Peptides against a protein of PDB entry 5Z08. Designs and how they scored, part 292

Target 1, 168 residues: chain A of PDB entry 5Z08
Amino acid sequence: RQKDEWAKKTSSLMKQLDWFIGEHLGAMLAAEELGGPVVGELMEIDPDDLSAGFNAHGKLKKATSQPDLDRRQRRIDDIWGPQDEQGQAHKRKRGADEALAASAEMRDLIEQLMNKLVEAGGDNSATYVEIPRESAAARFLVRSKVAMFHPNDARRLRLVDFGRDLDD
Target 2, 222 residues: chain B of PDB entry 5Z08
Amino acid sequence: GLPRLIDAIEEASKIPAKRRQTPIKPTIEKLTTHLYTHGASPDSLLRLADLLTLRNHLDQASLAAITRNLYPSSTVSDEVVLRFIGALGHGQLKPTLALQALFLRWLVMVYHLLENPGVLGQVYGVLFDLLDTAAIRPQLCHLLALVTRRKHVRPFRIQAILTLSRQTGGDPNLTGLLRVFKNYYPEIIVGDATKGRASAFKHPDPQWRQHLDEIQQRRSEA

## One batch from the design tools (peptide; made by RFdiffusion4, then SolubleMPNN)

Design b2_p27_1_s3 (from b2_p27_1, 19 letters changed)
Fold by OpenDDE base, seed 4:
Structure b2_p27_1_s3 (fold): chain B 168 residues (1-168), chain C 222 residues (1-222), chain A 27 residues (1-27)
Amino acid sequence: as target 1 above (168 residues)
Amino acid sequence: as target 2 above (222 residues)
Amino acid sequence: LYLDPASQLRLLLEEIQKNLAKIKKLD
């Protein structure tokens, strides 16, 4: 009975986590990957200012016409470019696709981290997941204090074991 | 006047709160009110810096209240600056990290009033080595952003900030500081991990600034 | 109280892990 209650609660929390990732966090992660604000920084970003895109420095581009836009800036301009109806639809779609991709990356990363933590059986050396890149997802986990990079290898990430604190 | 208030607080600071015959809070309130209205002279600033930075029996709320009202009426001496810098870091005799963050914030807000801004450049290494201390990092990065000159932007510090930025998951304040470094060395590759939004290092308290300007203006008219 | 995203994620993961640990102790 108690086990079933804990299982149900865990399932509910996992659903909440999935919802949080999908509905909120994914878009913020995508924005960070695109050179936008760092996830968790309360930016008073006017939604209308978001449409102007971010420069390579994460600042809102003022509409100045200078052509030599860095490849990332072009991608931002492609995502945030002129408000033609078709352009807006493509931008919204691309933004949605990036948010979905970021959500999927975060979900997968959390899953891998959790699985490795369980598999390691208490061996901290075995808890590391190899990450292909320092993604916004990985960085956010570290900033959130739920994961840590390997001290000598930023390609290795481990989940903080919050379960151990129960034995004290 | 302000000196007498400081005298009373200095004496009270030597005695544990439980052993004081009179509550210190009313005297602290008078001090903070005076500071808010008139600011502190260089001499008073030094005495207050000692009260804030040296281990004594003053409570954290009182120390924070004094720090929040520590308006210079004139300039800030090197000695005052060094007292606050000397109070930074870990140690049993050091102020709390919360109070250290307030000191750093204060130094940012009064930076333009320093008699010798170069003094902070001389202790740049001490400040830089504290970047791993998360509790003071935001204010520390802001101060370093003001203080940094080309001479401070060394390869080992570039690498250190990049490493720390990775370890912290791209702290915006570190990214902001790295952008300041990049102004001196454009060739610095801010790795993808640091391509996040940088802190803009805006003035920490516009109201405090305005009030400081009013106090400073009275000095110019005298 | 709108939790910042980092705090929200941390709380969710912490609670999940704590619950999983409790389940494991019951086995």
Scores: peptide ipSAE 0.538, ipTM 0.485, DockQ to the pose 0.249
Fold by OpenDDE base, seed 5:
Structure b2_p27_1_s3 (fold): chain B 168 residues (1-168), chain C 222 residues (1-222), chain A 27 residues (1-27)
Amino acid sequence: as target 1 above (168 residues)
Amino acid sequence: as target 2 above (222 residues)
Amino acid sequence: LYLDPASQLRLLLEEIQKNLAKIKKLD
């Protein structure tokens, strides 16, 4: 009886997590991957102000057109900028596709991290997942204090074990 | 006047709140109102810096309120700057990290009023070594972005930012600081961890800036 | 109070892991 109640509660939480990833987090992750704001820091960062750096007087320089920053900024502007209706539809679709991809990546990464934690049986050395890249998803998990990189290898990520505190 | 208000608060700060005969809150409100209207002279600013940075019996809300209204009517001396820098970090005698973040924010907002901007460059190492303190990192990176010169951009500091950026999952403030470093050394390879959006280090409070400018203009007309 | 995304994710994962640990202890 108690096991079934905990299982139902866990299932409900997993559905909430899936919903949170799909409805909110995926778009923010996609924005970060496209050179947008970092997830959780919706500070109105004018990228033009940063690319410009600070002048000798500590004032923001005008952004010299660095093509890669301009491409990322264009992508951000393409995703978030007020563009015409047809451009908005294509941008919405592309933004939606990127959000779906980011959501899928986050779900997969969380699943792998959780599975490795269970399989490790308490051995911290065995809890690491190899990640192909430092994605927005991986970075967000670390910023959230839910995951940690291996101290010597940034390609290895582990989930923080919140379950251990119950045995002590 | 402002000196008498500071005197009253200094005396009250020596006494635990439960043992004060009179509530300090009305005096704090008078002080903050005065500061908002007239700003603080260099002498008053130093005294207020001591009240804010030294361990005393003032409550955190009062200290924060003073800090938020700490408009210089003139310049900011090296001594005032060093009081705030000396208050940074961990320790039982140090202000709370929340208050330290307000001090760093204040230093950013008054940077153009420093008598000697070079003073911050002299203590650059002290500031840089605090980057691991997450609670003050946003404001600290902003201040460092203003202060950083070519002489500060050393290989060990580049590596330290890169390492810390990775460990923090690409904190945008660290990425912003690294971009400032890259302006002096374009050859700095920004790893994948730093591919995130950097903080723009915009002015923390445009309204505060405008009000400061109004206070400063009154001085130039007197 | 809208939790920031990081706090929201952490809370959900923490609760999931705690519940899973409780289930495992009952086995």
Scores: peptide ipSAE 0.540, ipTM 0.479, DockQ to the pose 0.245
Fold by OpenDDE base, seed 2:
Structure b2_p27_1_s3 (fold): chain B 168 residues (1-168), chain C 222 residues (1-222), chain A 27 residues (1-27)
Amino acid sequence: as target 1 above (168 residues)
Amino acid sequence: as target 2 above (222 residues)
Amino acid sequence: LYLDPASQLRLLLEEIQKNLAKIKKLD
């Protein structure tokens, strides 16, 4: 009975986490990946605003056609093609697709981190997940104080074990 | 002495007022006078907690008078605390909401005399779930403000208090409790509905506090 | 959102891990 109650509570929290990632965090992560504000600096990012692009200061900028912008900025500019009605619809769809992709990346990363923590059985050296790149998702987990990079390898990320602190 | 007065009231509490051979009011007045003068020992507090929380034939005015004079002469046991907590909420066998508000006020005023303050932390969920009961909310928020620790500030409770604050039009007691939560989690976003005046949770009765301190000092000298 | 995103994520993950630890202790 008590185990079932804790299992139900855990399931409810997992659903809340999934909802939070999908409905709020994904758009903010996509904005950070697109050169927008760091996650948490702008609390309300409309996926439609992801289609306006960001200036060098992380503020929404009008499409500047300058060729030397980093591949990410070029992808932003490519996302931000001509402002015709069809272009705006394609931009909104692209912003939504980037938010969905960021949400999926965060879900997968959290799942891998949690699985490695369980598999390690208390060995901290075995808790690291190899990440393909330093993503907005990985940086956000570290800023949130829920994950840590390996001191000597920024491609290795581990989850903070909050379960151990209950026995002290 | 106090035990004999409690014995007489316990026996009278078993009998409906209309069937009593003698009026109980003079015995209640003797009890309240004794409590005001000397306070109640731990054993007497437990017996009085049972009289106050269990369904019996005592009238509401007598129960309120006993509660208003319930000065501990020493400490308050976990058992006494749990009797009062068990009496909270809605139900046919529970005390009136007016009497429950007096119990919560009493717990606030004697919080520093609890043998184990942690006992209230163990029943935190029971207390928190009663916040929707408007009649006891002011005293309940004050008690929760004293009891709340980091372990109690959970996501679902943060959301619950914000929702209830919106539904109540920004009850100042809920805003006060949310400020206590914010001490543990500064990042709590207080929405527009909570921008209102917060309760300062001042001592409910300074005269009662002074009189309690006088009773407590007499024990340290004996 | 009633918390900043970082705090919201931390609180959710902390509570999930604590609940999982409690379940494991009951096994």
Scores: peptide ipSAE 0.510, ipTM 0.641, DockQ to the pose 0.262
Fold by OpenDDE base, seed 1:
Structure b2_p27_1_s3 (fold): chain B 168 residues (1-168), chain C 222 residues (1-222), chain A 27 residues (1-27)
Amino acid sequence: as target 1 above (168 residues)
Amino acid sequence: as target 2 above (222 residues)
Amino acid sequence: LYLDPASQLRLLLEEIQKNLAKIKKLD
């Protein structure tokens, strides 16, 4: 009975994690990859807003028509801002695609990290996943203190083992 | 030869200083002398990188001495680079920040000898995220100044430098890095807080460079 | 999100791992 309850709870948490990645984190990761804010600076990024681009401050460009934007800020806005109407649809689609890609990358990375941790059976040397690139996902895991780089190889990432602290 | 010296130091590194039969200092001195005279082969560099970056029983002075004499006789592999990059940051298993600063300085000084300079670009974010660490910031900014490409100059990183520059009272190294960013995006608004002296990121040790060049020339003649 | 994303992720993963560890101890 207790095992089944824990299994159900774990399943529920996994679903919550998947939902969190898909509905929230993916867009934020995509925003970071697109040169937007670092994950956590903006709590909610609509994938549609990703198309609007980010200002130099990593803030979503609100279409505020304020005239007195310094020519330099306008230029930054032109570089990172939404282009023409046809560009907006393509940008919206691109934003959604980037959010989906980021979500998939994060899911896969977490899964690999978890699997390696389980497979290692307590051998820390075997817990490392090789990451193909330094991604927003990888950085976020490290910033979240849920993963650590190998001390001698920044392309190798391992999950922090939160389960071991229960045996004390 | 150098391999035998490394062997002896590797074995000694496994043993606490108080339990060693012989002092390691003479062997370290022989190693550093050899490195100064002949440089380190790619294989020796990897072994030395492990000694420098892995937690062992070598004292900080010895590690620093090795690092200061770590002249490549040839190229520097991606693996060697990644050892040093992986050793950066905070943690009980990480080298001291002082030693990390020496590693970053070394990477700056040997950047032109990297087999694949692109490897540093692949870990750019890892390096960039360490900019808040004051002890390594000067060398880190210098390395980033070498590594930065247009693809790395993102709005969030621009903002991060600007924010950190404000928080640090306009660290000249951050201002220097921001100037590198401005080369790719001239429109970057440098706020008043970044008004100040920028580091020019000059070669950190001209004598070391000259000596490295001499070691590298000997290889071309052999 | 009532927590910052980093905290949210950490809490979820921590709880998952703790539950998995508990399950493993019952085996």
Scores: peptide ipSAE 0.541, ipTM 0.435, DockQ to the pose 0.257

Design b2_p27_1_s4 (from b2_p27_1, 16 letters changed)
Fold by OpenDDE base, seed 3:
Structure b2_p27_1_s4 (fold): chain B 168 residues (1-168), chain C 222 residues (1-222), chain A 27 residues (1-27)
Amino acid sequence: as target 1 above (168 residues)
Amino acid sequence: as target 2 above (222 residues)
Amino acid sequence: LYVSPGDKLRLLLEEIQENLAKIKKLE
C-alpha cells in the first residue's frame, strides 16, 4: 500500500516535472539559447554582450564562425528586430519550435542523468552522462545545483544525488 | 560631530550588547543620519572601515546600516580600500559574506573617488581568487570589470574564468568579466558555455549615486 | 514566495529522488 502511494506520488511528480519543462522551462531555455535572458537570473543583460563568440574550450572562434554569429545575430534580429506581421508569425513559429526542441533536450538530459544515477548504484564515477554540447539545459541544471560537471571534463555531467541525505 | 559619534561606537563595539550600559542603536542612527547628510571625511572613513572590517561586538544590522550610508565627502584612501579588501574571503575573524558583498558594492560605487585606483590592481589576484565564492561573485565581477587592465589578463586567469563559468552553469557576471578580458585579447572566445548573456555591470544603486554626487558637490562649494 | 525556475526544478527533482529512495528501501 505505501509503495503504491509513493509510486503514484512519484508518477504525479514526474508529470509535474514534464509539465514544468514543457510549459515554462522550454521557452525560457530557448530564449537563453537564442540570446535571451539567463534562466533563473533576473539580470539586466546588455544585448551587446551576446555578440562575443567563444568556443567551449575558451579558444577564440576563428573568423569562420562569423556565419554562426551572423545566424545568431540574425536570430536575435529575427526575434527582437522590427518585424512585419509575416515576420512575427514566422518568429512565433520558430520560437515555438525552439521551445519544443529545448523542452525535448531538457527532458532527455534529465532522463539520462536520472538513469545513470540509478544504474551507478552509488558509484559516483559511473553517474556521468556525456553531453554532446554545453546547452542552455545543461547550464541551467548546473546553476540550479541539480547537476555538476566533471571537474576535469565539461562534457561529463552528473545529477546531484539528493537521496543520500536520507540515510544519514 | 562625527568623530564623537565614532568614538562612542568604537567604545561600544568593545563590549557585548548584553553588557552595554546604554543602547547603541540611537548612536548608530545619529551616525547614519550624519553620514547621509554630510558624508565621511578621509579620517572618519578609515575609522569606520576599521569598525566595519575588524571583529567587534556590533550587530550585523548596524554594520550594514553604516555601510549603506558610507558616503565619502572627499576621496577614498588606499588604506581604506585595503581594509575592505583584507576583510574579504572565508575566516572566523572576517565579516559575513553578506557584509563583504556590501563592501564590494561600496567599492564599485566609490571607485571614481579612489585616490589611487591602481591599488585595486595591486590586489587583483586576491580579488580574482575569490570568484569561486558565490555570495560575493556578482560584486567581485563588477569590481574586477572596473579594475582589469591588460597586465591582469593572463592565460591562467582566462582559463580559470572559463572553468568557473562552466562549473557555475554560465554565471552572467563571469561572462561579463570575460567580455572585459576580450577587450584586451579579442581572440578570447566566450564559448557556448558562456552563451549566457553577460552582465552589463550597471550601477548598483542610482539613488545612492545621486546622493553621493550631492554630497561631493557641497564640498566643492565649501 | 517567488520560487525561481531553478528552485522549482530542484524541489521537484529532490522530491522525486526522495520518493524513489523510499520505494527502493521497500524493495
Scores: peptide ipSAE 0.478, ipTM 0.444, DockQ to the pose 0.251
Fold by OpenDDE base, seed 4:
Order: sequence, then structure tokens, then C-alpha cells
Structure b2_p27_1_s4 (fold): chain B 168 residues (1-168), chain C 222 residues (1-222), chain A 27 residues (1-27)
Amino acid sequence: as target 1 above (168 residues)
Amino acid sequence: as target 2 above (222 residues)
Amino acid sequence: LYVSPGDKLRLLLEEIQENLAKIKKLE
């Protein structure tokens, strides 16, 4: 009975995690990859905000920012995308696609990290996942104190074992 | 072996340098060489922590040399951590502030090897209250940046660090710590130093890190 | 109380791992 309750609770938490990744983290991570703010500085990034782009300082370009820097970036945007409804739709789509990609990356990474932790059976050396790149997802996990890079190899990431305190 | 070297140093530490029959430097060099090559076991690490943190007759250069070579071959126990934390602050019986800074740096560098990282969270207040000590502030801020959790980010500590930041003219380490706090409370104004995406705290010694990892890898292969 | 995304993630994973550890102890 108790085991079943914990299993159900775990399943519920996994669903909450998946939802949190998809609905919140993905957009924020995508924003970080696109040169936006580091995840945690903004509570929520609207996918529409991803389409607006970020200034060199990682701040959302509010429509009211100074006209002159806007002219060069507008020139690039004017050169590469018609400011028409289609161009906005394309930017929105791109933002959504980036958010989905970031969500998928985070899900996959967490899954790998969790699997490795379980497989390692308490051997910390075996808990490392090899990451192809230092992604926003990987960095976020580390910043969140959920994961740790291998001290020698930033390509190796492990999940922090929060369950260890229960075995002592 | 390492235990015998520690024994010799422990005995020598009880005697003023001028009264020692034999120079301790060769033994310290052997110890540091051994530590560099093999690291310190948990038991040896505890004994070395005592030598480093307790008042004895070892010279500062020797203590610093041991600290710089204090590679754990395994994990770092809570007891070892607490020895170093207990050595922090002002007092005639405490190690020099320079040595304390090395201890804090060491704790930063071995943070990932702590058996229980939560132990530092339990002593968070002790660490935080030392932020006014300029000599250890850089390493202390770095350690706190690793240790800080939401439960530690209290209004009084926010105010304290903001006040101290103003008083210090915006110490970059305090600004770095404030940035960590800002992750929990976005309303915190960290000032213009927040412009960099880079972590305010870099690994203190990449070479030391690399060497530590070589030592730790040998443990996983054994 | 504002919960940062990082805190939220950590809390979720911590609770998951705790539950998994509890399950494992009963096996």
C-alpha cells in the first residue's frame, strides 16, 4: 500500500515536472540560447517575447527602446523578414520551435541523468552523463543545484543525489 | 605511508621550531608529494584538518603547502568540513585569515566531494556573518554562492549584503552573491555588474581541479 | 513567496528522488 502511494506520488511529480519543463522552462531556456536573459532572472517568458528578440544585454527589446539601435536591428530585420503579418508569424513559429527544442533537450537530459543515477547503484563515478554541448539546459540544471559537472570534464554531468540522505 | 608522515608532523607540531631536533620541512615535502600523488583518505584528511585548524607550532608556509596539496582521494566528511568552518573568523586561537582564505578556497574546490553538502547549509549563518571580514570575503562569497538555497535568502540577509555592498563600494564578490540571491528574489537590485552572463565565481584553480580529478579517477578504477 | 524556476525544478526532483529512495528501501 505505501509503496503504491509513493509510486503514484512519483508519477504525479513526474507529470508536474514534464509540465513545468514544457510550459515554463522551455521558453526560458530558448530565450537564454537566443541571447536572452539567464533563466531565473525572468519568471515567465511569453513565447511572443521570444519573437521580439533580445538586446545585447539580454533584455527584452521593449518597443520603447531608443530609436538608433533599433534602426540597425530593424535594418537587419527589415532585410531578412518582411515586417508583415507573415514575418511576425514566422518569428512566433521560430520562438515556439526553439521552446519545444529546449523543452525536449531538458527532458532528455533529465531522463538520462535520472537513469544514470539509478543505474549507478550508489557509485558516483558511474552517474555521469556525457553531454554533447554546454546547453542552456545543462547550465540551468547546474545553476539550480540539481546537477553537477564533472570537476574535470564539463562534458560530463551528473544529477545530485537527493535520496542519499535517506540511506544513512 | 601517509599515516606515518602525518604522525611525524603531528609530533613536530607540538614543539616550537627552534626546539625541534630535526627539520620538519623535509617531512612536509614528503607529505605534500604524497598528497599530490595519491591524495588523502578520509581518515588522513581529518587528521590533516586538525593539523591545519588547531593551533600548533607549524609555520604558515607549511600549513599553506599542506592546504594547497590537500587532495581528497575519496569523499570529504562532515567532520572535516566542520573543522575548517570552525577555524574561520577572528580569534587568537584561530588560524590566520590568509590560511582561512585557503581553507575556504579548498572547500569551494572540493564541494562536489562532500559527503553531505547540506552540512554547509546548516552552518550558513556562521559563514554569512563573516562577510564583513575582507580578507576572506572573496572565497567566502564563492562558497556561499555554492551553498545558498532559498531558505537562506532571508530579508535580513538581503539587507545585510546590500548594506555591506554599499559600504564596500560594490565588492564584486558581494555583487556575485547578490546575483545568486536574485535568483530567488528577482526584485533585488544588484547594480550594473549583472550585465555579464558569466558566473561571477570561476573555479579558483583549474590545474588543481584537473589534478584532483586524476586522483579521483583512480578511486573509481580501484 | 516567489519560487524561482531553479527552485521549482530542484524541489520537484528532490521530492521525486526521495520517493524513489523510499520505494527502493521497501524492495
Scores: peptide ipSAE 0.484, ipTM 0.479, DockQ to the pose 0.285; fails the geometry check
Fold by OpenDDE base, seed 2:
Structure b2_p27_1_s4 (fold): chain B 168 residues (1-168), chain C 222 residues (1-222), chain A 27 residues (1-27)
Amino acid sequence: as target 1 above (168 residues)
Amino acid sequence: as target 2 above (222 residues)
Amino acid sequence: LYVSPGDKLRLLLEEIQENLAKIKKLE
């Protein structure tokens, strides 16, 4: 009974994770790849801060420089903006395609990371996934303290094992 | 090399400044220059942690200069972390609170290089009990914001932060830590005492981060 | 309370791993 309850809860959480990646995170990661704001670098992203855009260092741009805010807001608006004119439709389609690609990359990366952690059976050296490039998805996982790069190889990423800390 | 510089400083640290035949400052400057250029290996990092945390005859300015240039060239071991954690709090044998604040800042900046981030979770209670120490509270809250997991968010700790927040007039760092707790327990009512702006726990030194990344990158290419 | 995307992801993965660890202890 308890095992079944935890299995059902895990399945529900996996669905929530998939939904979160598809509906929210993918578009933000796509915006980061396109030179938009860095996702999850701010512990407190005020929705107003998301609108204010980020400087080249991933810091929230203070609202003072209007023109760069307008360009980044246009990129966010190009991803999220209203459906009206044909030229915006092509930009939206491109933004939607980039968001779908980013969502798929994040789903695949998380799945690989989870599978390697299970397969390693406690051997930390066997928990690394090889990544083809440092993507916005990979960087986001590290910034979120969910994953870590290998100290000597930035092409190797491992999931933080939150389960082990329960037994010690 | 770095080991020889550490040897010279270790020997000098055993002798009071007034009884040293040679000034230590030039050796400290060579050490800090080397650390800035190449970083510290795990072995060198442990030796430097002992110099920084154990009572010796080194001056506070030298200890602060070493800490500000303590770039790991590799990972940070549990042993190194535990040396810095053991140096925290009040006591005649402990480093100054100003130096402890620098150690906590360093732990924040190198958190992603820890061999086992879970080691900080194991000493969570020790860190949390130091929140009443005003001189280290900003850096301590930042470190706790990195370390906090669901298992650490307990009713007694929630109440302790709320009480301390009222006593401090709404310290923004405590409010920031309470927001981290609220991520695990949304029902936490942050009462009127949290009318203050929470700290965003931004990276304390972007230039230090960039320089660390350059040191780490050179190691991956070697 | 605005939960950052990073915090939300971390919370989800932490809870998933905690549940998986509990399941593994029963096996």
Scores: peptide ipSAE 0.475, ipTM 0.542, DockQ to the pose 0.266; fails the geometry check
Fold by OpenDDE base, seed 5:
Formats: sequence, structure tokens, C-alpha cells
Structure b2_p27_1_s4 (fold): chain B 168 residues (1-168), chain C 222 residues (1-222), chain A 27 residues (1-27)
Amino acid sequence: as target 1 above (168 residues)
Amino acid sequence: as target 2 above (222 residues)
Amino acid sequence: LYVSPGDKLRLLLEEIQENLAKIKKLE
């Protein structure tokens, strides 16, 4: 009975996490990847602001035309070429696509991090996930004190184990 | 005059110390004395920047002595700045890291005399990418603290400093640079990422500053 | 009380991990 209650609670929390990632965090992470403000403790970014892009000052820029898919692989500095007017409708779609992609990346990364933590059975050396790039998602997890980079390898990320403190 | 002293040093710099007919030390001492008394004109600064940054046969003590006495009598051109920036980093043709640290310190101390302070902002990426080089990091962070504007504060650079700060156990210079970044992005968490106190980026040499001011005042009276 | 996105994420993951640890102790 108690196990079932905790399992139900865990399932509910996982749904809340998924909702939080999809409805709030994805858009903010996409904004960061698009050269917007860094996702911080007090920042709320309107998803509509993603469509305009961000200037070097973290303020909304008007729409530039270049496809955002190739930009996800580019450094934030490479994202901010000169903005021509024609791209607004393509930008809303791109902003939505980037928010979805950022949400998916965050979900996948959290899942991998959690799985590795469980599989490691207490061996901290085995808890690291290899990340293909330093994404806004990875950076956010580290800033939030939820994850840590390997001290010698920024391509290796591990989840902070909050459950261990309960066994002492 | 100063140009003739530079000519003699330039010629001597082409020849290995063991093959020189005359010792260069007395000429270096005359140069440093002249620089201390009168400073260097923009043209002389460019020539001295080449002597300091290009591979030659001058000894490290002589190069350091010239750098410590490199008082501008007027302004510092973009070309002079770019010579020093180009000399930074790792490479067989580059100056020693100790000399590079002196160049960065010099740029900090003469920052207010740059003809175009924006030139350092244009090469911001080059400077920032050298933060992992421990030997020059203190002076580099100080220079970046002066140069940083909102346009330079990017998510990837914030994360790079945070990561490097963790890897270094909270280098106070990196913490100081993060505080500068926080002025543009208040949401940056500095405290928990860095166990160390932030550097205040005080002037590296108050006596050097005072002497520079005396040299600069003589220009305004001429 | 405004909970930051970072705090919200941390709280969710902490609570998830705590519940998983409790489940594991019963196994």
C-alpha cells in the first residue's frame, strides 16, 4: 500500500515535471539558444517574444530569415546576423519549433541523467552522461544545481543525487 | 633621442646575444630611463610593441624592463593594442606567458588613453577564449572587466565562466568577472557557484599611475 | 512566493528522487 502511494506520487510529479518543461521551460530555453536572456530564477519570457528574437542586449529583435535548425548547432554569436523584415511568420513557427525542440532535449537529458544515476548503483564515476554539446538545457541544469559537469570533461554531466541524504 | 635608441635595439634584436659586438644592456637602460622621463610617442610605442611582441633575440629581463617603463606620452593607437593582443596565447613564436601577463597589465593601466576603447571590444572573443590559461587569467579578467559590455555577455560565455570557476575552485578573478556580467544580467547567480571572494580589480600599480599622470600633464602644457 | 524556474525544477527533481529512494527502501 505505501509503495503504491509513493509510486502514484512519483508518477504525478513526473507529469508535473513534463508539464513544466513543455509549458514554461522549453520556451525560455529556446529563447536562451536564440540569444535571448539566460534562463534565471526570476525570468519569465513570453513565448511570443521568441518569434521576434533577441538583440545583443537580451531585448526582443525583429524577425531575421535564416533557418533556426542550423543555428542550434551554431554558437550564440553566429545566430545574430542582420535582421530583414520578411521572416515574421516563419519566425513564429521557428520559435514554436525551437521551444518544442528545447523541451524534447530537456526531457531526454533529464531521463538519461536519471537512468544513469539509477544504473550506477552508488558509483559516482558511472553516473555521467555524455552530452553532444553544451546546450541551454545542460547549462540550466547546472545553474539550477540539479546537475554537475565532470571536473575535467565538460562533455560529461551527472545528476545531483538528492536521495542519498535520506539514507544517513 | 628615443628613435635612435629604438634603432640600436632593433638592430641588436636581430643578432643572438653571443654574437653581438656590443652589450645591449646599456642601451636598454638608456631607453628605459628615457621612457620613464619622457614617455613614448605613438610612433615609438608601435616600434616598441613590435620589439616586445615579435620573436627576436632580446632577453626576457630587457623585454620586461621596457614593458614596465612603457609610459605613453599621448594616446595609444589601435595598431599598438592589436600588437599586444596578437601576442597572447600559446605558440612557439609568441612571447612568454609572464611577458603576456605584463602586456595585459599594461593594457589595463593605459585603458583610459586608448584612441578607440572599442577596439578591445572587437577582439573580446580572443581575450575571453584565453581565460583557461592560468598564468594570464588575473590580468585578463581585469581587462575583460573594463571591456565587457552587454553585447559580450552571452549565455555560452556565462556558462564558460561558471564551469571554469568550478574547475578552478572559485578563482576570485573569475568571480569578479561574473559580478561584472551580473550588472547586465541580474539573474546570474554568482554566490553559490564560487566559493571564493571576488576580486575588486584595483589599479595594479598606483605609483605607475601617478607617474603616467605626470607624463600626460606635460603633454597638455606643450 | 515567486518560485524561479530553476528552483521549480530542482524542487520537482528533489521530490521525485526522495520518493524513489523511499520506494527503494521498501524493496
Scores: peptide ipSAE 0.477, ipTM 0.419, DockQ to the pose 0.244

